# Ledger of designs, part 311: peptides against a protein of PDB entry 6DSZ

Target 1, 361 residues: chain A of PDB entry 6DSZ
Amino acid sequence: NYVVTAQKPTAVNGCVTGHFTSAEDLNLLIAKNTRLEIYVVTAEGLRPVKEVGMYGKIAVMELFRPKGESKDLLFILTAKYNACILEYKQSGESIDIITRAHGNVQDRIGRPSETGIIGIIDPECRMIGLRLYDGLFKVIPLDRDNKELKAFNIRLEELHVIDVKFLYGCQAPTICFVYQDPQGRHVKTYEVSLREKEFNKGPWKQENVEAEASMVIAVPEPFGGAIIIGQESITYHNGDKYLAIAPPIIKQSTIVCHNRVDPNGSRYLLGDMEGRLFMLLLEKEEQMDGTVTLKDLRVELLGETSIAECLTYLDNGVVFVGSRLGDSQLVKLNVDSNEQGSYVVAMETFTNLGPIVDMCV

## One batch from the design tools (peptide; made by RFdiffusion4, then SolubleMPNN)

Design b2_p27_7_s2 (from b2_p27_7, 11 letters changed)
Fold by OpenDDE base, seed 5:
Structure b2_p27_7_s2 (fold): chain B 361 residues (1-361), chain A 27 residues (1-27)
Amino acid sequence: as target 1 above (361 residues)
Amino acid sequence: SEEEEERLKKVLEELKKEEEKRKEERE
């Protein structure tokens, strides 16, 4: 009996930051294939708290805080379409990860989307949205008392969705998505009716965006709306205001991940396929009536890191760079550039031993 | 440019100040 000591996976395929262990603790959660690692962010660095094995590769990992919860809950979807909502519970020294709700959300019919699984949560925690299959949007209503995650499908006319997010500040849950048709790529919004289980017309659309528009970022209030990231351009739209920039520096390599730095959505980290780390800045303009509008967008090069699969801003200018292809890193953002003009300094590096080939014998 | 660097510096300084303030509010 060769006990193949399964090496622990080291490649990071997702990371999130929030308050999972307590309301006060800042946590970093890292997905490494079937493994979830939970850390507390401290002044001394990352303190490991718990590791959790999942019954499949983690495809979606999102923190959310329903109304009346003191801390964040964790939504996980596996590549096998097992969904769960997890809660951290500590009783003295005893730590447990409790499944509040679970379900399998696989459909017997549908074409799995080529761009993979997308999972999103409404900022007001009314529902979870899943793009699993072409032409379908799956909705999981969030109900506190429901231990069984029940889902329903809404038909999407747009068969080729590239990315989708829930918008902030919407009376009804509203999705914003980039899709492709024979005429190009477009942005559209839909309101999601839980009652009628259908889409209603959303507040805005933008036809004929950049051909390589690949990511949607939902922007919190006061700005609202969304950022659309392409290969050559970054655009903002909120229904009333449109703004586009085409900084030459982003054209050199494809932006592949992003993370919000500020709760108000004034700053974002962007990572590209060359490991360049950028700051996207939303410049505000305060109107005489007290309304805040977007004045301008700016992109600044911070420095170079490992090629990020995921980024998350922690605190104190510390960023976790989750890498699938290289070593993951903790990096520090500095106010002053170094001799090379970089504002990024590596604090810690986590060796990636490569993909564990699950040799299914 | 020096002007761009100065603008970025200001943004990072503001980030640091906001974090210091949040730290003080938690103590």
Scores: peptide ipSAE 0.306, ipTM 0.830, DockQ to the pose 0.872; fails the geometry check
Fold by OpenDDE base, seed 3:
Order: structure tokens, then sequence, then C-alpha cells
Structure b2_p27_7_s2 (fold): chain B 361 residues (1-361), chain A 27 residues (1-27)
């Protein structure tokens, strides 16, 4: 009797942090194919709370807090286009992950995008946006009373969207996206009208960005706007201000993931294909009128880690490095460099046993 | 450069201070 010990998936394909279990708990949520792992971040390390099996590979995993919620809700979209909103509920020792809403958002018609599924949530929790298919932007309105996730499509003229985010501080839900056309890569914004189910002209656009611009980071207020990350450059735009840097250090390897370190968006972690960990810094300038503007962007090399599929800053200078290709890590950022000039020290390593075999049980 | 290292050190020191403050607020 060969007990095929079904090896649990170890490759990480997504991670998020927030307050999912309670308003006070800091959680790390890790997606490993069909498995969701929920941890509480403690001074002693990661405390496992719950594991959840999903009906399909997790393609999108985002925490969000609708108005009037005490803790974050979890949006999950699977590779089979099953969407759900999950809530953590504890009653004494009983832990339940409840589905507040669910739906299938698959279309019968559409070309699946080559860059895969993108799922984003409006910072004001008005809607979820999905780029599933070329030339379509799917909208799921967020309504508290709606147990059925109903979606509609808005046609995108831009067929080749590279990345998309919702912007902060917008009166209407506003997306910012990098797209490619025959003339190159560009950044554009659209306002999303829930009523009319259409796009309106967004606040700004930037034509002819770097040819390999690959990521959009929505920047919170007071800065607002977006960061566009390329192979050679990092740019900021908010409609009024444009700033670009081309630090030579980022040319060595492609930046593939990012995570915001602080709520105000002044700092971000960046990970590249060589496992280098960077800090992106937004330097502020306070104007005489009390407005805060971006003065400069700076990139600093922190050290090396496993090649990150996803990054998340936890607390106390601790970063979770979710890796698909290598071992996932908890790393500590130190004030002083080690003998190798690294500010990063591995605290814990989570062995990756190889590709997640879809063991259909 | 030493200047770059010093700038990075300041950033990490600020992070540490913010974390210490958050820790104190939780205790």
Amino acid sequence: as target 1 above (361 residues)
Amino acid sequence: SEEEEERLKKVLEELKKEEEKRKEERE
C-alpha cells in the first residue's frame, strides 16, 4: 500500500496582508495553487490559523474593507473564473470561512489575455475590476446585500493591457493601465461609470512610456497617481506631476513584483528576477499651502532573497517573500548591512518541493 | 557609496522607529 502522501502545494503564487481574522490581527494570506493558508503575524513568527481548499487555482487574491466592515474581506478569483468574497468568522474555538458572495464571471466569448487574469478592487470598494479577456474590462459592483456576484463588461479599445489598477482619491472609480499598441506602450486612465456601464475619459494619460513598462502601482493620497515600472525606468504620474528615474541597478534584472510598505505609499518593496530586493522611496516635498507633492523617487538595493512571485511587508522590518521558483522566506530588514553588504537576513525558509501538481483529489 | 549607505540606513532606522511605535501601541 503505497501511501502516496499527497504533498501539499509549496509553491506560492500569491500573498496578501491585512486584517482578515480580526480588526487587530495582522494576517498573512498565502495562495498555493488551490490552497489558501491563513496566518496571524506575531512577534514569534507566523501562527497558522486556517487552511482553505478552493475549487480551482487561485488567480486573484485581494483584501478589501468596505465601509462599515470592522475587518477585511477577501476577494478570490480562480483560474476557472469562480469569484467569491470570503469573511473570516470565529465563534469561540469555531473558525468558519464564510462566503458572503459568489459567482462565475466567465464569458462565452472572448480571447483570454496572454498576460493572464488581473483582478483589482477600487480603494473605495465601489467595484471589482477584472481583465480576463482582451478588449474587455469586467466590472463587479460591490453591494453589501448582494450574495450573487453579478458582472458586466465594458469594452476596452486598448486590446493589449499589460497591467491595470484602480487609482486612489478619485470621485469616480478610475483605472490606470499600461497598454501596448503598434506605436509602443502607453499609460491611460478611464473613469468607470456603473450607471452607464461605460468608460469616461480619465484624468490623465501618458503616451510612449518605456517599451517594457510592465507594472502599475496605484499610489495612495496624499500623492495619488501611479507609479509605472519598466525594465530601465520607474515613472510617477498623477495628472499634474510627472517624474522619471532610470537607476542603473534595475537594468540588471526585470522587476516582477512589488508591495507597499506603508499606508501612505511612501515606500515600496520591489523584487526582480534575480531575487534582488529593493526599496522604492517616494520623497515628499511639503508646499507652503500644506500640499504634499512628490519631490523625487529613489531606489535602494536591500539585498537578495528567493525569486519573489509576491512580496508583502508584514511588521517589524519583516517581509514575506512568496516564491514560486524557489523557497519562500521570511526575511528581516536590518539597519546595518552584514559583511556582504546586505540589509536582508533570512529568518525562516519554507521549502518549495517543486511544481504544484494539481492532485485532483 | 558611503552616502548611499547612510541614506539607506536612515530609511531603515525610520522603519524601525515606526515599528517600535506600533509595538508600543499594541501593548
Scores: peptide ipSAE 0.243, ipTM 0.794, DockQ to the pose 0.844
Fold by OpenDDE base, seed 4:
Structure b2_p27_7_s2 (fold): chain B 361 residues (1-361), chain A 27 residues (1-27)
Amino acid sequence: as target 1 above (361 residues)
Amino acid sequence: SEEEEERLKKVLEELKKEEEKRKEERE
């Protein structure tokens, strides 16, 4: 009996923070291939709560809080297109991860997108959006009583979507996406009609963005709109205001991940392919009517970490750096720089033993 | 590259023109 001790996966391919175990607990959820690890963030560090095996590689992992829920629910989509909504339940010492809803969202017809699976949730929890195939946007309406995740497709004229997000503060669910055509890369918005199962014209578009524009960040209210990250530039657009910066420091390496620090979208962490950690800052301007507008964008180099696949701000300046290529880290952001000019201090490192090659023997 | 700077400049100029048009429409 060769007990092949299946080495637990160590490479991180996703992370998210929120209130999954309770309304009060701050959690870190880590996706490691088919494994979900759930931690409680404490003053002493990460406390492991539960590990969950998933039936497939986790491709999307997002926390969301529907109206009337006391804590966050977890949406997971696997690389095999199995979707589920998970809830944490605790009764005394007994911990259960329950499936509130599930479904398979695979289509028989469609070209899988070369940029992989994108999954997004409307900030108002009206729907989940999925870019699985070129020329299709899949919608899963969110209904509290539905145990079966039903989806429908909307045809997307833009065949090569680079990234997509739902915008904040929209009366109807609205997506913002970067796409490529023969003329270059562009940004467009669509409203998603659940009733008609179609796209309506969105509030704004921007043609001919930077050729290497790769990421969309939806900005919460009061700013609203989106940030577009390229190789050389970072741009903001909300339909009324446009702002672009081209800090030379970001040209040195491609930004590959981001995470919102402040609930109001005033600060974001950015990670590049060399493991540099940046802070993107949205400077506010208060109008006489009490409206808040974006005054400026600024990028600051914080320091160096492992090459991040994903970043998540926890609390008190602590950041989890999820790495696929290197060791994952807990790092502390300091107000004052060290002697080397770094604002980042490694608190803990998690050894990455490399990719589990699924040797199907 | 000079070409990349010129492309970025064009994007900025186009957006500035769109903002100016929207300002003119509000005025």
Scores: peptide ipSAE 0.022, ipTM 0.443, DockQ to the pose 0.021
Fold by OpenDDE base, seed 1:
Structure b2_p27_7_s2 (fold): chain B 361 residues (1-361), chain A 27 residues (1-27)
Amino acid sequence: as target 1 above (361 residues)
Amino acid sequence: SEEEEERLKKVLEELKKEEEKRKEERE
C-alpha cells in the first residue's frame, strides 16, 4: 500500500502581512491553494506558527482591524464563495484559529467575471466589497455582533470591471475602479450607501486611461486617491491632483502585483511578469497650509526575483516574494548594489514543486 | 545612470532609517 503522501501545495497564490497573532507580532500569511500558512517574522527569519486547511482554494485573503480590536482579523473567500472572518487565539501553548463569522456569498444568477474574484475591505472596516460577477458589486457589512456574513448586491452599470479598491479618507465607503467600455478603459469612483444599498456619485472620475490599465492602488492619507498602473504608464489621481509617468522600463514587462511599503503610501513594491522588482516612489510636496500633495512619481528597478504572484514588505528591507510559477523567496533590499547592479539579494528560497493536481480519487 | 543609482540609494537609505526609527520606538 503505497500511501502516496499527497505533497503539500507549494505554489503561492496570495500573501499578506500584518499583526494577526498579536498586536506586536509581525506575521506573514501565505495562501497555497487550500492551505493557509501563518508565520511570525523574526530577526532570524520566518517562524512557522500554524497551518490551516481551508474548505476550498483561497481566492481572497485580507487582514483588517475593526475599531476596538487589538489585532488584525483575517478575511478569506474561497473560489467556491465560502467567506469567513478568522481570529488567531492563543491560550498558553494552545493555538486556535477561530471563525468569528462565515457565510456563502454565491449568487444563483450571474456570470462569473473573467478577471476572477476581487475582494476588498474598506480601510475604516465598514464593509467588505466583492466583485464576483459582471454587473454586480457585493457588499458584506462588517458588524461585530453578526456571526453570519450577510451580503447584498448593488448593480454596476459598468459591466467590465478590471480592478477595484476602496479609497482612504472617505466619509462614506468609496470604491475606485478601472473598467472597460467600447470607448476604452476608464477610472470611476462610487460611494457605497449601506443604508440605501446603492451607489452614489463618487468624488472623481478619469475617462480614457491607458488601454491596458490593469491595477488600482488606493493611496493612504495624506496623499489620498489612487494609482492606476498600465502597461506603459502609471498615473495618480485624487480628485484635485493628476500626474502620469511613462517610464520606458515598465513597458518591457507587465506589472502584475504591488505592495505598499510605507503606511503613508510613499513607496510601493511592483513586480512584473519577468520577475523584475521595482520601487514606486511618491514624492511629496508640503504646501504652505501644511497639506501634502504629490509632487512626482518615480519608478526604480531594484533587481530580479522569482515571478511574483504577490509581494509583501516585511521589515528591515526584507520582502517576501510569493510565486505561483517559480520558487517563492525571502529577499533583502540593500542600500548598495551588488556586482551585478542589483539591490536585491535572495535570503531564502522555497521550492515550488508545481501545482498539486488534486486527484480526486 | 550614476545619478539614478544615487537617487535610489537615498531612497533605500531613508527606508532603512525609517525602519530603524520604528524599531527604536518599539523598544
Scores: peptide ipSAE 0.279, ipTM 0.817, DockQ to the pose 0.910

Design b2_p27_7_s3 (from b2_p27_7, 15 letters changed)
Fold by OpenDDE base, seed 2:
Structure b2_p27_7_s3 (fold): chain B 361 residues (1-361), chain A 27 residues (1-27)
Amino acid sequence: as target 1 above (361 residues)
Amino acid sequence: SEEERERLKKVLEELKKKEEEEKKKKE
């Protein structure tokens, strides 16, 4: 019996940063198929804390902090629609990942969406939203005392949702989404009523966005609103302000991932299919009334990395580049460019051994 | 362009400065 020591998965399919182990620790959490790796970010690099085997491929992984929690909780959804909320507990040297809540959110009837599973959390932690099936938006109300994750569906008239996020600064949970119809791609907003289990009209919409608009970024206050990323354009909308840029440099390759750098949403990392790393900048204008408005959008090329499946800004200009197709990297953003004009330096490379071929034994 | 590089440098300097300021607020 050759015990083929199953090689641990190396391809990264998700990563998040936050304060999961403690309120003070900065963590990097990496999803590698069925494996969750938890690191503490230190001045010396990534310190491994725990590895967790999941009962399925991780499809959604999001950190969130309910009101009154000292540290972040982790929401995971698997490709088999098993949902859980995890908490890190340490008691001396004993480290436990506990399940606070769990549930299966699979529907018996529904067409799985072609763009895959989308999971989002309301910034005020009122609900989790899931786009699993065409024409349905699933809501998981967040209740602290409930160990069973129960969900309900709201019907979406828009059958082909490309991406969806919860907006910031909304009295009611509000989603912003890109959808496609026969006329093209559009952006719409809906308020989500937990009480009535329905959508209400959202604050704004934008019809006829770029045909290849693929990502929504919810922008925190004071800007609010959303960024819509396409193949050729990046647009901002908050109901009152609209701004679009079409930097030629983004036309060369599709932007596939993003990560917020500044807590106020002034800067984002963008990664494309060629492994180019960009900074998206929101330039502010302070009005005479003290309101902050968006003045301009700018995109700057930082350098080249492995093709990112996910990006996380850590601290001190260090970025984790999670790659599915190539080696994952820790990279440093430098103030000064190298001789090649790159601001990116690889600090550490994590070899990707490729897809685990399920050897049918 | 050199002008683009200088603009990017300024952005990265501002990033670093904000992080240093946030670090000082936590101390």
Scores: peptide ipSAE 0.266, ipTM 0.807, DockQ to the pose 0.852
Fold by OpenDDE base, seed 1:
Formats: C-alpha cells, structure tokens, sequence
Structure b2_p27_7_s3 (fold): chain B 361 residues (1-361), chain A 27 residues (1-27)
C-alpha cells in the first residue's frame, strides 16, 4: 500500500497582507491552489498560525474591514464559484476560522470570461463586485446580519472587461475598468446603485488607452483615481488630472502584478514576467488650496526576484514574492544597492515543487 | 511605521540619485 503522501501545493496563486488574526498583528495570507496558509509577520520572520483547506481552487482572496470590525475579514471565491467570508477567532489556545457568510455565486447562463475571475471589494465595504461572465457584473451587498451571500447581476454593455477595481473616495460605490471594443481599449467608470440594481454614469472615462492596457490600480485619497498599466505605458487619471509615462524599461517584459506600499498610494511594487521588481512612485504636488494632486509618475528598477504571480509588502522593507512558476521568496529592499546594483536581497526562498497533478483518483 | 516610510524614502532617493548620475554619464 503505497501511501502516496499527497504533496502539499507549493505554487502560490495569491497573497494578501493585513490584520486578520488581530488588529495589531500583521498577517501574510498565501493561497496555494485549495490551501490557505496564514502567517504572522514577526521581526524574526513568518510564523505559521494555521492552514485551511478550501472547497476548491482559490480564485479571489481579499482582506476587508467593515465599519465597526476590530480586524480584517477575508473574502474568498473559489474557481467553482463558492464564496465565503472568513473570520479568525482565537479562544485561548483554540484557533478557529469561522465562516461568517457563504454562498454559491455561479450563474446558470453566461460565458466565463477569458481573462478569468475578477473579485473586488469596495473600499468602504458596501459591496463585493465580481466579473465572472462576459456582459455581467455581479454584486454581493455586504450586510453584517446576512449569513447567506446573496448576489445580483448588473448587465455590462462592455463585453470584454480586462480588469476592474472599485475607486476610493466615491459617495456611491464606483468601478473603474479597462475594456476592449472594436476601436481598441478604453477606461470607463460606473457608479453601482444597490437600490436600483443598475449602473449609473461614473465620474470619468478615458477612451483609446494603450492597446495592451491590462491592469487597473485604484489609488487612495488624497490622489484618488486610477493607474492604468500597459505594455509600454503607465497612465494616471482621476477625472481632473491625466498623466502618462512610457519608461523604456517596462517594454522589456509585461508587468503582471502590483501591490500598494503606502496607505496613501504614493508607491507601488510592480512585478513583470522576467521577475523584475519595480517601484512605481507618485510624486505629489500640493496646491495653494491644500489639495494634493499628482505631479509626476516614476518607475524605478529595484532588482530581480522569482517571477511574481502576486506581491505584497509586509514591513521594514520586506516583500513577499508569491510565485507560481518559480520559488516564492521573502526579499528585503535595501537603501544601498549591492555590487550588481540591485536593491533586492533574498532573505528566504520557498521551494516550488511544481503543479500538484490533481490525480483524480 | 514612520521609520519604515523613512527607509523606503531613502531607497527611492538613492534610486533617483543613481538614475541622475547615469544620465549625467551619457551626456
């Protein structure tokens, strides 16, 4: 009897940082196929807290903090459209991951989008948005008293959404998305009405963005707006301010992931398909009225890592590089470059043993 | 933390300085 010890998944397909175990603890959460790993970030490194088996491949993993919660909650959506909201609860030595809410959000009719599942949370925690199918935007209202995740669909006229985020600082939940039509790629915004279950006109749009525009980053206040990342360009728009850069260095490889470093959205990590790690900087200009506007965008090469599927800044210049194709890493950002001119030093490497062949036994 | 912001600021300042020095060498 060969007990085939099912190798635990090692390929990382998502990571998030937040305060999941407590308000004070900094956590790293790592998605590895059907497995969720929870760590506490310490001065000594990552301390494992708990591992959770999920009922399917994790497709979306997002931390959020509803008003009046002391710590973050975790939203998970699986590739089989099982949604849940998880809470960490410790009672003495007993650690439990509690399902606060769950539901299946699969539609009976719809074409799954070619760009995969997108899940986003409104920064004010009013709703979860899901792009699962072409021509549909699914909304899950967030209500504390609801243990059952109920969703409704809003029809999107834009059939080919590339990426979508909720914007910050909006009176109503507002999405910003890149979409493709026969004329090219464009950026549009919509307000989401929970009452009417429809889209209202958003605050701005940008027609004819770069043909390979692939990612939207929602920028917090005071800047607001969004960053659009393409193959050749990075653009910022907030309705009033537009700025574009085309740094030659980003043309060498496609940027595939990003993570916000500063709460105010002044800096972002970017990872490309060659494992290059960049810093995107938003330079501020303070106006005479005290408003903060974007002055300039800058991209700086920090160094090289494993090819990131996801990035998350932890603390003290430490970054977790979640890799699907290679080894995941803890890396440190240094003020001084090494002899090779890199500001990145690998602290720890987590061996990727390759895809777990789901032997359907 | 404030210290963390300061460290990352310094990283970016050094990156900027290096880029400026490289531009000056090409001129």
Amino acid sequence: as target 1 above (361 residues)
Amino acid sequence: SEEERERLKKVLEELKKKEEEEKKKKE
Scores: peptide ipSAE 0.190, ipTM 0.641, DockQ to the pose 0.037
Fold by OpenDDE base, seed 4:
Structure b2_p27_7_s3 (fold): chain B 361 residues (1-361), chain A 27 residues (1-27)
Amino acid sequence: as target 1 above (361 residues)
Amino acid sequence: SEEERERLKKVLEELKKKEEEEKKKKE
């Protein structure tokens, strides 16, 4: 009996930070294939709290805080379309991960999207949205008392969605998405009616964005709107204001991940396929009426890291670089550059032993 | 819209022009 000691997965395919263990604790959650690792962020580094085995590859992992919750809940969707909402519960030294709700969201009919599974949560925690299949947007209403995750589909006319997010500050849940048609790539918004189970016209659209527009970032209030990241350009739109930049430095390699640094959306980390780490800055303009608008966008090269699959800002300039292709890292952002002009210093490196090839023996 | 495409194009052209002007100042 060769007990193939199944080597623990080391490749990171998702990471998120929030307050999962308590309202006060800052946590780092790392998805490594079927494994969820939970850490507390401390001044001394990452303290492991618990590892959880999932019944499938984690495809979506998002923290959210419904109204009346003291701490964040965790939404997980697996590649087998098992959805769950998890809660951390500690009683003395006993640590339990409680499934508050679960469900299977697989459809019998539908073409799985070639761009993979996208899962998003409304910032006001009204619903979860899932792009699983071409031409369908799945909605899971969030109800505190419901242990069963019930979903319904809304038909999308746009068959080739590239990325989708919920917008902030919308009276109704509103999605913003990049899609491709024969004419190019476009951005569109839809309001999601839970009552009617349909899309309503969203607040804005932008036709003919950059051909390689690949990511949507929903920007919190006070700015609102979305950032669209392409190969050559970064654009902002909120319905009233449009702004685009095309910094030459981003043309060198494709931006593949992002993470919000500031709660107000003033700064974002960007990672590219060369392991370059950037800061995207939103410069504010305060209007005479007290409204805050976007004045400008700026991109700054911070330095180099492992090729990020995911990024998460922790605290005090510490960033977790989750890598699938290379070693994951804890890095420190410095205010002053080193002699090479880098603002990034590696603090810790987590060896990636490569993808666990599921040899189905 | 054509207008949105034209706005993006204009921004890209202006940025390119600025980069070319900055290169010329370093020469």
Scores: peptide ipSAE 0.015, ipTM 0.422, DockQ to the pose 0.021
Fold by OpenDDE base, seed 5:
Structure b2_p27_7_s3 (fold): chain B 361 residues (1-361), chain A 27 residues (1-27)
Amino acid sequence: as target 1 above (361 residues)
Amino acid sequence: SEEERERLKKVLEELKKKEEEEKKKKE
C-alpha cells in the first residue's frame, strides 16, 4: 500500500483577513484548492493555528460578522456549490471548526457563468448573494436559527455580469454590478427585496463605462458608492458624485485583484498581472456641512511582488500576497523607497510547487 | 515626481501612525 502522501497544494486561490479565532486576534485565512489554512498574525509573523480540508475546491471565502457576534464567521462556497458557514471554537487547547449552517446551492437549470462563481455578503449581514448562473442572482438570507442554508433565485435581466458587490450604507441590501451588453459595459444597481424576492430599482446607474471594466469595489461610509476598475481607467460613483482617472501606469498591465487597507475605504491595494503593487488613494474633502466627499483619486506604484491572485493587508504595513502562479509572499510597505524607488520589501516567501495535478488514477 | 513621492510617504506615515495608535489603545 503506497500511501501516496498527497502533496499539499501550495498555490493560493484566495485569502481573507479578519477576526475569526477571536475578537482580538487578527487572522489570515488562505485557501489552497480544497485546503483552508488559518493563521494568527503576530509581531513575529504568521502563526499557524489549524488546517481544514474542504469537500471541494474553495471558490468563495468571505468573513462576516452578524449583529451580536463577537467574532467573524466564515462563509465558504465550493466549486461544487456546497455552501457552509463556519465558526471557530476553542476550548482550552481544543480547536474545532463548527459548521453553523450548510447547504447545496446548485441549480438544475441555468448556464454556469463563464466568469466563474461570485459570492458576496451584504455589509449589514442581511444576505449572501451568489452569481453562479447567467440571468440569476441567488440569495441566501442570513438567519441565526437557520442551520440549513436555503436560497432563492432572482431573475437578472443582465445576462453577462462581470463583477458584483453589495454597497455600504444602504437601507435595503443593494448590489452594484458591471455587466456587458451589445452596447458595451455598464454599471447598474439593484435593491434586493428579501420579502418580495425581487429586485427593485437601485439608487444609480452608469451606462457606457470603460469597455474593459472588470472589478467593482464597494466603498464604505462616509464615501459610499463604488469604484470601477478598468484597463485604462478607475472610476468612482456614488449616485451624486462621479470621478474618473486614467493614470498611464495602469495601462501597462491589467489590475486583477484589490484589497481595502483602511476601514473607511480611503486606501486600497491593487495588484496587476505583472506583479506590480499599487496603492489607490481616495482623497477626502470635508464640506462645510460636515459631509465627506471624494475630492480626487490617485494611484501610486509601491513596487513589485509575485503575481497576486489575492491581496490582503494585515497590519503595520504588512501585506500578504497570495499567488497562484508564483510564490506567495509576506511583504512590508516602507515609508521610504529603496534606491530603485520601491516601497515593498519581501519579508517571507512561500514556495509554490505548482498545481498539484490530481492524476485521478 | 519628488512631490508625488513625498505625498506617498505622508500616506504611509499616516498609516503607520494610525496602526501604532490602535495598538496603544489595545494595550
Scores: peptide ipSAE 0.148, ipTM 0.729, DockQ to the pose 0.837

